# Peptides against a protein of PDB entry 2AZE, part 70

Target 1, 148 residues: chain A of PDB entry 2AZE
Amino acid sequence: AQECQNLEVERQRRLERIKQKQSQLQELILQQIAFKNLVQRNRHAEQQASRPPPPNSVIHLPFIIVNTSKKTVIDCSISNDKFEYLFNFDNTFEIHDDIEVLKRMGMACGLESGSCSAEDLKMARSLVPKALEPYVTEMAQGTVGGVF
Target 2, 101 residues: chain B of PDB entry 2AZE
Amino acid sequence: GRLEGLTQDLRQLQESEQQLDHLMNICTTQLRLLSEDTDSQRLAYVTCQDLRSIADPAEQMVMVIKAPPETQLQAVDSSENFQISLKSKQGPIDVFLCPEE

## One batch from the design tools (peptide; made by RFdiffusion4, then SolubleMPNN)

Design b1_p14_6_s2 (from b1_p14_6, 4 letters changed)
Fold by OpenDDE base, seed 1:
Structure b1_p14_6_s2 (fold): chain B 148 residues (1-148), chain C 101 residues (1-101), chain A 14 residues (1-14)
Amino acid sequence: as target 1 above (148 residues)
Amino acid sequence: as target 2 above (101 residues)
Amino acid sequence: STTVKTFTLPKPIN
C-alpha cells in the first residue's frame, strides 16, 4: 500500500511536469512562428521596395514598449552613462514585450488564441518543422493537453 | 494488480515526456538557428507603422526601450505611484519615441 | 513619419 501511494505521488508529479512542458512548448512554437513570419514579411517588403528601410525607421528585436495617454505627464531622469532610467507618470501606463507585440500584429497567425483561419493555419504549419506540425494543428483546435 | 497498473502508467508518462522533450529540442534548435542567422536577425524588426497599428499614437504615446541583456525593469502602477525604473549592467539603455506620423 | 526618435530626458540622475 505504501509503495502504491509513493508511485501515485510520483505519477502526479510527472503529470504536472508534463503540463508545464506543454505550456513551454506552446510558447516556443508561437515564438518560432512569429519570428519566422516577421522575417518573411520584411524580406518580401524589402524585395518589393528593392531596398532596405532606413536604419532609423525600424526597431530590431528585442525591445520593450511602453504606452500611456498622450495627456500623461512623464517626469524622466537618466544617469550620465545612460545605465539607469527613472520614469514617473501621473497616470497609468502599459508595458508590452516584443513577443506580445508580434502576437498582436498577427505574426503568430492567431494560434495564440486558437483563432486560426484555414489560411492562418496553413501559414503556421509552413513555418515549423514537420515534427511540430501535428502540435500546431492541436493548438489551433484547442485540443492540446491530452495524454501522449 | 494495482502496483503493476501504476508502474505501467509511469512508464507511459515517461515515454510521453520523452516525446515532449524531443519536440522542445527541435523547437529550441530552430530558434537558435534563427538567432545565429545574420540575415534573419537583420530582418527581425518592426516599424513605427506596426506599433501604430496596435497602439494608436493619436491617443497614446508610445516609447520603445532597447536595453542590454540582464537589464532590470521595475514597474509600479498604483494610485500612489506610477513609475518605471531601468537599471543596466552591460551598457547604455536607449529610449525612442514613436512619432504619430 | 516612420523615423524613430530618441526620447530626451530632462533630468540627469546625480
Scores: peptide ipSAE 0.025, ipTM 0.875, DockQ to the pose 0.029; fails the geometry check
Fold by OpenDDE base, seed 3:
Structure b1_p14_6_s2 (fold): chain B 148 residues (1-148), chain C 101 residues (1-101), chain A 14 residues (1-14)
Amino acid sequence: as target 1 above (148 residues)
Amino acid sequence: as target 2 above (101 residues)
Amino acid sequence: STTVKTFTLPKPIN
């Protein structure tokens, strides 16, 4: 009885740990797909242009985006060494990290929301190692979350 | 009995976790390879057009923040206060505006 | 630095 109880506690601990790792794995896969897709897009574009873009015309990862209405008044205070910034807005704003930006750009092929076309899924699979392809398929089908 | 059943379940869960660990290691390895590849990092960028596609500066002001690792960002978004505070401990912070088309 | 300067916004991306 006591032994069974101990094993049940251990079972629950392991189940929770597995659940956490599943979430982490899904995010890692999405990041990998998004990054590789972005690099691939830019490589192709530069090849077509036969030159890289001007250095100050692009924004390299990592970065954070802040957006607000163009009518929003912003006051900015900056330290001499640029170690500290303070922005005051007169209206609401949004903050997005680079990963979210890439997802909204479609770089994760809609896999983040399980909204993949056949072509999207094909692209997603092509951007991961073979061992990860089955998991990508499961993500697209919405069948992840179980114990395997 | 019950003990044997639980023991079997734990063995199966252990195998499942090992599989997850393996897949995660593959993912982290791939991401590290990308970060260590000079050409990939050179190509890891977005354009102003990309940013306009998600937040058009014709309607929205888009500000880009590039900060060193471990930079602290504190945001307050309420009816009484709208504020963003950035504090870096490893170097200067760069801020850019995305121009309108 | 303890010196703080205030301005509307920094330069556009160029």
Scores: peptide ipSAE 0.025, ipTM 0.878, DockQ to the pose 0.039
Fold by OpenDDE base, seed 2:
Structure b1_p14_6_s2 (fold): chain B 148 residues (1-148), chain C 101 residues (1-101), chain A 14 residues (1-14)
Amino acid sequence: as target 1 above (148 residues)
Amino acid sequence: as target 2 above (101 residues)
Amino acid sequence: STTVKTFTLPKPIN
């Protein structure tokens, strides 16, 4: 009985670990798709324009975004060496990392929310190694969650 | 019996986890390849237009923060306090304001 | 650092 109990605990531990790894894998896939799609978009755009964009017109990864209402009053304190920043707002704000920005730009093809059209799914699949395609399909269908 | 069943379950879970590990290794390898490709990194950027598309400066002010790795970000967003603190240990932090259209 | 700069908005992009 005790041995069975120990194995039950171990089983649950492994199930939880697998669940965590599934989440991590999904995020890694989304990052890969988003990055590759972004690079592809920009490469095409630069080719069409026959020139790169002006240096001051682009923001290279990595970065974070902070947005708030235009009516929000912001006070910023910066250390002399610029190693420390302190922002005080009089209202709510939002923070987004570069990955989230890419997702909102559609760079992950809507895969992050399971809102993939057939065309989106085709694009997503084309941006990952073949071994990952089945998992991408599962993500698009919302069928990820079980043990495979 | 129950013991045998649990033992079999654990073996199956081990196999499943190994499969996940394999897929994750593939993903991390791909991401590493992207990070090591100079051309890809050169093209890994967004524009102000992109940022306006997700948070239009007509309604929202958008700040861009570029910080060194391991920079600490502390945020408080409550009815009492709205604050962001950044602390870098590996270099200066740069902040930009996305212009309006 | 004991020296800080305080302002409302950061520099514009561009």
Scores: peptide ipSAE 0.024, ipTM 0.877, DockQ to the pose 0.040
Fold by OpenDDE base, seed 4:
Structure b1_p14_6_s2 (fold): chain B 148 residues (1-148), chain C 101 residues (1-101), chain A 14 residues (1-14)
Amino acid sequence: as target 1 above (148 residues)
Amino acid sequence: as target 2 above (101 residues)
Amino acid sequence: STTVKTFTLPKPIN
């Protein structure tokens, strides 16, 4: 009886660990799709323009963005060596990492919210190794979560 | 019996986790390859237009922060304090403002 | 404008 109880505890522990890893994998897949899609987009754009964009017109990954109302007053302090920054706002702000920016740009093909069109899903699948395609499909269908 | 069933479940869960780990390894490998590819990194950028599409500078101010790896970012967003603190140990931090137009 | 502008902070942290 005690042995069974111990195994049941272990079972639950493993299930939770698997659940966590599933979430991590989904995020990794989204990152991969977003990055590759971004690179592909830019490659095509540069080919069409027959030149790269001006250096100060683009922002290379990685980056973080902070946005707030234009009416927000920002008090800024910076160290001489630019190693330290301090921003004080008089109102709320938002912080987004580059991955979230890419998602909002549609670079993850709407897979992050399960809002994939047929074309989006096709694109998403094309940007991952074959072994990951089934998982991409499951993500699009919202069926990820089962033990496989 | 119950013991046998649980034992079998644990074995199956182990196999499932191994498969999951394998998929994760594949994914991380792809990301690493992308990171190591010079051309891909050259093309891994967004434009101001991209940023305007998610946060219009006509209505919102958009700052871009480029910081060295492991830069510490501390943010407080409460009714009493709205603050962002950045501290780098590996080099200078660059901050850009996305223009409205 | 597509130019990314540097945000200059006037207050130094020393």
Scores: peptide ipSAE 0.023, ipTM 0.875, DockQ to the pose 0.029; fails the geometry check

Design b1_p14_6_s3 (from b1_p14_6, 5 letters changed)
Fold by OpenDDE base, seed 3:
Structure b1_p14_6_s3 (fold): chain B 148 residues (1-148), chain C 101 residues (1-101), chain A 14 residues (1-14)
Amino acid sequence: as target 1 above (148 residues)
Amino acid sequence: as target 2 above (101 residues)
Amino acid sequence: STKVKVFTLPQPIK
């Protein structure tokens, strides 16, 4: 009857919302792992060197990367106040945000692509609060998306 | 019956969503703590070596853009036009070139 | 030719 129809509509709405939240949660977990792993790596490196990295040798988050062929001709126009930039290329280019860069660096332990070794999974689990460990495991196993 | 079944399903979905919300709150809290921790902020960096690992300056020109929040980025990548435009409303934009060596 | 104003990386925060 009408009541059942209303509940079915509500059910579908909730399912869709849950699906969206699952996607958001997975991304948040990957970000957390990547950031913590990066910090840990750099901390260790500085400890080994017994000093911070040389000046002008590092780029702090956040940032965006643009890359193109060395042969690409680039024209750059900059406003006086540096509030506006215009780049014209004669060939294709790529844009990557800092999160994507970290993922490609392996900072997310391959969890983002499901290519997570046992060691990678162990690292990933160690970089999240205990409450998130089961979900990290599910991500690695490809069993996410189900109803809790 | 059908009504009872649907009601039960909705309760289960509610519990699932509550769990998701809880986990998301944990994640956002952790990320916030990282952003507020001075030591973590200091250590949240990549090197030129890192960038070369994903786009070697020997083969690729690599630019790094650091822009204030809410900076507008527009990119056109087509056969007719290859363009990137940046517009900030909150401050100057910095662009760095990753050295080949 | 490439017409890009080159900026050096900022000094890391100590």
Scores: peptide ipSAE 0.024, ipTM 0.882, DockQ to the pose 0.040
Fold by OpenDDE base, seed 5:
Order: C-alpha cells, then structure tokens, then sequence
Structure b1_p14_6_s3 (fold): chain B 148 residues (1-148), chain C 101 residues (1-101), chain A 14 residues (1-14)
C-alpha cells in the first residue's frame, strides 16, 4: 500500500542520513586524534629539548599549504594592507589543508585509511574518550558502516 | 506484517541515529575543549621538517598561508589558468615559504 | 635551525 511505500522512502532517507553522520563523525574523530597526537608530540619534543622552538621555525594551526614544482613561475600580487593576494602560476599546483597535512604526517595513526598497526591503534584509542574507542576500533578494521 | 516490520525498522534506525548524535556530541565537545585550551593551541604547530616530509622543498616549492577566519580562497587549476586568489575581511593574510634544507 | 620566512612578493597591488 501507499503507506508502506512512504515508510520505505523514509527508511531510505534515514539510512542515508545515518551514513552522512557516520562520515562526519569519522572525520571529527580523525581531527581529534591528529590534533591531540600533534600536541603530544610537540610537548614531548619541547621537554626533550628543554625549550620551545623559535617562533619563526614553526607554523601554528590553522593553515593552508600550497605546493608546486620549484620550476613553476609564480607571479604574486599583494595589497598594501595584505588583505588581498593573487597568485598566478604557469603550471599546476596543489592545495592541502592542515588536517590533510597532519594525516600525511601520520598524526591520525593511519586510521584514516584503516591501516593501523597494533601500536597505532593503541595510540588512537588513548587519544579519544572511552565512548569513542569502539568506533575507533571499527574504523581501524574498516568495518564502519553498520547500523547500531 | 509489512507495515509492522517497516515501523520497527524505523524505530531501530532512530535509536541508531541517537547513538550517533551522542557520539558526535562527545567528539565535538572534545574538539571545543582543545580549541579553548591555550597550552594546546601553543603546541598545535608543524615544523619545516614536517612539511618536508609532505613535499620536499628540494623539488617542490612549499608555501604556507595563514589567514583570518572567513577569508575567501579561490583557486583555478586548469590547462589555461592556474590561479589562487585570497581576500580577507578581518585582517592581514600571512604567507610563508618553507626554505630548502 | 631553518626558519620559515615570509614570502617575498614581487608585485604589490596599488
């Protein structure tokens, strides 16, 4: 009947919404892990060095990375107040946000690709609240997607 | 019957979504706490060594952009046009170059 | 230690 069909449509709608929320949650977890891991790494490094790094030797979050071949010719225009920039390249470039950089640095423990060693997984679990640990485990196993 | 089955499925999905919402709230709270913690923000940085591990400055030019919130970034990457445009409304934009080692 | 430097811009916008 039409009633059943309406409910089936609603069912599919809810399934899609859940899937979207799962994706969002996974990204949030990765961001949390990556950030905490970065902070932990730097804290340890500074303790080991007995001092913080020079201010202009580090880049604080947030940031965006642009990379291109060093052979690429770049024409840059900047306003006097530095409110506006225009970069013209003669070849292709890449843009990466800070989260992607952290992932590539391994700060997310390989969880982003579902490729974690036992130690990676242990680290990842240690960087989230207990309630999120089961989800981290599922992410590591690549089994996220089930409805719970 | 079919109607009863579908109704039950929807209830189960509702419970599942509630659990997801709960987990998301926990995660969002954690991220907020981190963003509000001064010491964490002080330690939230990458080094030139980190950037070299992502893109070798010996082969790639690595440029870092730090911009105020709500800065507009427009990028065109095509065979006919390679361009990045930045426009801030809240303050100056800082651009850094990762030096070669 | 290597320092991160501000990118030098050749063309300022007037």
Amino acid sequence: as target 1 above (148 residues)
Amino acid sequence: as target 2 above (101 residues)
Amino acid sequence: STKVKVFTLPQPIK
Scores: peptide ipSAE 0.027, ipTM 0.883, DockQ to the pose 0.028
Fold by OpenDDE base, seed 4:
Structure b1_p14_6_s3 (fold): chain B 148 residues (1-148), chain C 101 residues (1-101), chain A 14 residues (1-14)
Amino acid sequence: as target 1 above (148 residues)
Amino acid sequence: as target 2 above (101 residues)
Amino acid sequence: STKVKVFTLPQPIK
């Protein structure tokens, strides 16, 4: 029946939208975990050192990282007011946002790659509100994707 | 019948999406709280040591870009052109190099 | 300790 066909199309549309939101939620959870974990790490480190780090030794979020071979030649142009930058490379480069950097640092507890140890999962759960803990568990188990 | 089954499925999917939205709201709220907390923001930093663990300056040049919100970033990485363009309208952009030592 | 160095660009755009 035509009506059933219409509803089947709508069903598929909704499933796709839900899948997209699931991906967004997972990223938000990873960000939250990474940020809180970073803050905790630094708080502990400063307490142990009994002082904050030197001002020019740290980079506060947000930031972007660009890396390339040390042999890459870079031509740079900058406006007088520093509002505009232009970089030309003679070879490939990589760009990483701060979240990706935190993930690679392990701040997301390996949850992003399914490499959570028991301790990692424990940490991850401790850094989210109670309502999000089940979803964190599902992420670690790779079972996210089902309908609620 | 089939119609009733599909109708029920759609209702269930709607409920599922609402649950997702709720969880997302919780997440965004938590992130906002972090952004509004002065102490958390003070502690939200990485070190050169951290960056070396991602890309060692002994082998890679590591450049850090600090840009105001809504800064435009355009990157071209092709066999013929390798370029990054930055344009801010809300303030100056700061660029730093992570030292090798 | 480490130091983050300012990257000075040689050519001005404006």
Scores: peptide ipSAE 0.025, ipTM 0.880, DockQ to the pose 0.029
Fold by OpenDDE base, seed 1:
Parts: sequence; structure tokens; C-alpha cells
Structure b1_p14_6_s3 (fold): chain B 148 residues (1-148), chain C 101 residues (1-101), chain A 14 residues (1-14)
Amino acid sequence: as target 1 above (148 residues)
Amino acid sequence: as target 2 above (101 residues)
Amino acid sequence: STKVKVFTLPQPIK
């Protein structure tokens, strides 16, 4: 029947939307964990040192990282007002955003790859509101979306 | 019947989505609070040591770009062209080089 | 002490 077919189409549409939102939520959770973990790490480090780091020794978020071989020749052009930059490389380069950097630093506790130890998972849970803890657990176990 | 079953499925999916939306709202709220907390923002930084753990300057040149919001980034990485273009509308762009040990 | 250096470009955009 056409009516049932219409509802089946709607069902599939909703399932896809939910899947997309699940992906978005997971990324948001990872960002939250990474940011809070970073802040916590730095707070502790500064307390131990009894002073903040030198201003020019740190890079505040947000930022972008570009890396290439030290042998790569880079030709650079910059506008007078520094509003415009042009980099020409003679070889390949890599670009990483700050979130990716934080993940690679382990700030997301390995949750992004399901590589959480018991201690990592404990840390991750401690950095989110209680309502999100079950979802963090599901992420670590790879069971998110199992209901659908 | 089949119609009733599908209708029930849709209601269940609606409830699931509502729960998901609630969790997302909680998460976005937390992120917003972090962005509004001056102390958190002060502590939201990485060091060159951190960057070395990602790309060792002994082998790789590591460049850091700080750009205003809405800055346009264009990157081409092909055999014919290796290029990064940055265009800001809201202020100067800062580029830093992570020093070697 | 590690310091982040400003990367100076060799030429301006023409």
C-alpha cells in the first residue's frame, strides 16, 4: 500500500538523520573531552611550576598546523597588512586542525579510536556531565547505534 | 497490522531522536561554557613539545597558523601544484615556526 | 625555554 510505503520512506529518512546526529554528538563529546583534558593538564603543569609558561612558548587554540619535509623548499608571499598569505611548496605537505592535534596528543583519551584503557575511560567519563557518561561508555565499547 | 507497526516504529524513532537532541544540547552547552570561561581559554594551549610529538621538527618543518574567523584557506596538493593560500577578512594572519631543540 | 617564532616571508604579495 502507498500509505505504508510512505511511512517506510519516512522511517528510513529518520534513521539516517539519527545516524548523522550520532556522528555529530560523538565528535562534540570528543572535543569536550579533549578541551577539558588539555586545560586540566596545563593547569596542573602551571601549578607544579608555580608560574605560567612564557607567552611565546605556547600556541592558543584555535590554530592550524602545516608540516612538510625539512627539505621542502617553500616560497612565501605576504601582503603588507598580513591579510593574505601564499605558500608554494616544491613537495607535498600536511594540514592538521587543532582538534586533530589534540586527538593525536591523546587528549581525547583514545576514545576516538576505541583504544581506551580502563584509566583512559575513567578520565574520559570524568570530563563530561553525568548525562553523557553512558554515551562515552558506549563509544569506548563501540556499541553506539546498536539500538537501530 | 503493518501500518500500525510502522507508525509505532516512527514514534520510537522520534523518542530516540529527542533523547539524542537532549544529549547534544548538553554537550554544546558544555562547549559554550568552556569558550566563555576566560581561565579555560587561557589554558587552552599546546606547546612546541606537543607539536613535536605529532611531527618531529628534526624531520619535519612545523608551521603554525593563527588566523581570524572566516579566514579563507585554499590548499592544493597535487603533482602539478603544492600550494596554500590564506585570505583573511577580519585581521592579520600570524604564522609561527616551531623551533628545533 | 622553547619559543615560537614568527615566520617571516621573504617577499610581499605583488
Scores: peptide ipSAE 0.024, ipTM 0.880, DockQ to the pose 0.028

Design b1_p14_6_s4 (from b1_p14_6, 7 letters changed)
Fold by OpenDDE base, seed 3:
Structure b1_p14_6_s4 (fold): chain B 148 residues (1-148), chain C 101 residues (1-101), chain A 14 residues (1-14)
Amino acid sequence: as target 1 above (148 residues)
Amino acid sequence: as target 2 above (101 residues)
Amino acid sequence: SVKTKVFTLPNPIH
C-alpha cells in the first residue's frame, strides 16, 4: 500500500513536469518557426530588391513595441547617458515583445492559435527539423499530450 | 495489480519525458544556431510596414525600444497612472518612433 | 539632468 502511494505521488510529479515541458516545447517550436520564417521572408525580399535595406531603415531583433492612441499625450524623460527612460502617458498603452509581433505578423503560420491552414502547416513543417514535424502536426490538430 | 499498473504508467511517462527532452534539445540547438549565424542575425528584422500591420501609426503611435539584456522594464497601466520606466545597467537604450507614412 | 530626444525611423526602401 505504501509503495503504491509513493508511486502515485511520483506519477503526479512526472505528469506535472511533462505538462510544463510540453508548454515550453510548444513555445520553442513557435519561436523557431517564426524566426526562420522571418529570415526566409527577408532573404527573399532582399533578393528581389537585389540589395539589402539601409541599416537604419529596419529594426533587428530583439525589441519591444509600445503602442497607444495617437491622441495620447506622452511625456518622455531620458537620462544623459540614455540608461534610464521614463514615459508618462495620459491614457492606456500596450506593450508587445518581438515574439508576439512576429506571431501577429503570421510568422508562426497561425500555429499558435490553432488557425493553421494546410499551406500554413506545410510551411511550419518545412521550418523545423524532421524530428519536430510530428509534434508540429499534433499542435495543429490540437492533439498534443493526448497520450496522457 | 495496482502496483504493476502504476509501474507501467511510470515507465510510459518516463519514455514520454525523454522524448520531450530530446525535442527540446533539438529546438534549443536550432535557436542557438540561428543566433550564432551571422546571415540569420542580419536578416532577423522587421520593417515599419510590419509594425504598421499590427498597430497602424495612422491610428496608433508605435514606439520601438531596443535595450541591452537585463534591462528593467516597469509598466503601470491603471486608471490613476500610465507609466513605463526603463533602466539599463549594461548600456544605452534606444527608442524609435515608427512613422505614419 | 533629463532631456527629451525622439528618434524617427525612416521607411524601408523597396
Scores: peptide ipSAE 0.024, ipTM 0.877, DockQ to the pose 0.035
Fold by OpenDDE base, seed 5:
Structure b1_p14_6_s4 (fold): chain B 148 residues (1-148), chain C 101 residues (1-101), chain A 14 residues (1-14)
Amino acid sequence: as target 1 above (148 residues)
Amino acid sequence: as target 2 above (101 residues)
Amino acid sequence: SVKTKVFTLPNPIH
């Protein structure tokens, strides 16, 4: 009786751990796809332009984005060595990391929302090792969550 | 019996977790390879056009923050206080504005 | 001292 109860508790612990790992894996896959897709896009663009863009014209990863209404008044204080910044806003703002930006750019092929066209899925699959392709397919179908 | 059933379930879950670990290792390896590839890092960038597609500078001010590793970011977004504090320990922080088109 | 220095990124190359 008590032994069975202990095993049931352990079962639940393992299920939760697996669920957490699934979530982590999905995020890692999305990051991989987004990154590779971005690199591929830029490589192609530079080939078309026959040169890379000037260094000051692009923003390399990693970065953080802050956006707010253009009507928002912002007070910025910066230390002399630029080690410290303080921004005061008179209204709400949003913060996004680079991965979220890439997702919104479509670099993850819509896989993050489980909304992929056939071409999106094809692209996503092409950007991961073969061993991850089945998982990508499941993500696209929204069927991830089963224990395998 | 019940005990045997639970034992079998745990074994199956263990196998499933092992498969997940394997996939995660593959994925982590790929990400590491990308991070170590100089050409990939050179091409890992976005443009102002990209940022405009996310938040239109005609209506939204878009600010980009580039900070060294281990930089502390503190944000307060409430009705009484809207603030972002950045503190770096390893080097200077760069802040850019995305211009309107 | 306190300074304000915000950089404006150029437009991407078309």
Scores: peptide ipSAE 0.024, ipTM 0.878, DockQ to the pose 0.036
Fold by OpenDDE base, seed 1:
Structure b1_p14_6_s4 (fold): chain B 148 residues (1-148), chain C 101 residues (1-101), chain A 14 residues (1-14)
Amino acid sequence: as target 1 above (148 residues)
Amino acid sequence: as target 2 above (101 residues)
Amino acid sequence: SVKTKVFTLPNPIH
């Protein structure tokens, strides 16, 4: 029947939307954990040192990282007002955003790859509101979306 | 019947999506609170040591770009062209090199 | 005009 077919189409549409939202939520959770973990790390470090780091020794979020071989020749053109940059490389380069950097630093506790130790998972759970803890657990176990 | 079954499925999916939306709202709220907390923002930084752990300057040149919001980034990485273009609308762009050990 | 200018970050304090 056409009516049932229409509902089946709607069902599939909703399933896809839910899947997309699940992906978005997971990324948001990872960002939250990474940010809070970073802040916590730095707070502790500054307390231990009894002073903040020199202002020009740190890079505040947000930022972008570009890396290339040390042998790569780079030509950089900058406008007078520094509003425009042009980099020309003679070889390949890589670009990474700050979130990716934080993940690689382990700030997301390995949750992004399902590589959480018991201690990592404990840390991750401690950095989210209680309502999100079950979802963090599901992420660590790789069981997110199992209901569908 | 089949119609009733599908209708029930849709209601269940609606409830699931509502729960998901609720969790997302909680998460976005937390991120917003972090962005509004001056102390958190002050502590939201990485060091050159952190960057070296990702890409060792002994082998790789590491460049840091600080750009205002809405800055346009264009990258070309092909055999014929290796280029990054940055265009800001809201202020100057800063570029830093991570030093070697 | 166009110019080249790169800033170098200091070494981390150990």
Scores: peptide ipSAE 0.024, ipTM 0.878, DockQ to the pose 0.035
Fold by OpenDDE base, seed 4:
Structure b1_p14_6_s4 (fold): chain B 148 residues (1-148), chain C 101 residues (1-101), chain A 14 residues (1-14)
Amino acid sequence: as target 1 above (148 residues)
Amino acid sequence: as target 2 above (101 residues)
Amino acid sequence: SVKTKVFTLPNPIH
């Protein structure tokens, strides 16, 4: 029946939208965990040192990093007001945002790659509101793809 | 029949999406709270040591870009062109190198 | 080390 066909199309549309939102939610959770974990790490470190780090020794979020071979030649053009930059490389480069850096630092507890230890999972759960804990568990288990 | 089943499925999917939206709202709220907390923002930093653990300056040059919100970044990484373009309208962009040591 | 050439422009890059 035509009506059933229409509803099946709508069903598929909704499933796809839900899948997209699931991906977005997972990223938001990872960001939250990473940020809170970073803050905790630094707070503890400063307490142990009894002082904050030197101002020029740290990079506050947000930031982006670009890395390339030490042999890469870079031409940089900068506007007078420093509002515009143009970099030309003679070889490939990599760009990473601050979230990716935090993930690689382990600040997301390995949740992003399914490499959570029991301790990592415990930490991850402790850094989110109670309502998000079940979803964190599902992420760690790789079972988050289901419909609620 | 099939029609009734599909109708029920759609209702269930709607409820599922609403639950997702709720969880997302919780997440965004938490992130906003972090952004509004002065102490948290003060502590939201990485060190050069952290960056070296990601890309060791002994082998890789690491450049850090600090840019205002809504800064435009365009990157081209092809066999013929390797380029990064930055444009800010809300303030100056700061770029510096991560030292090797 | 990386060779970096820096140019300061009087006007924005379009």
Scores: peptide ipSAE 0.027, ipTM 0.880, DockQ to the pose 0.041

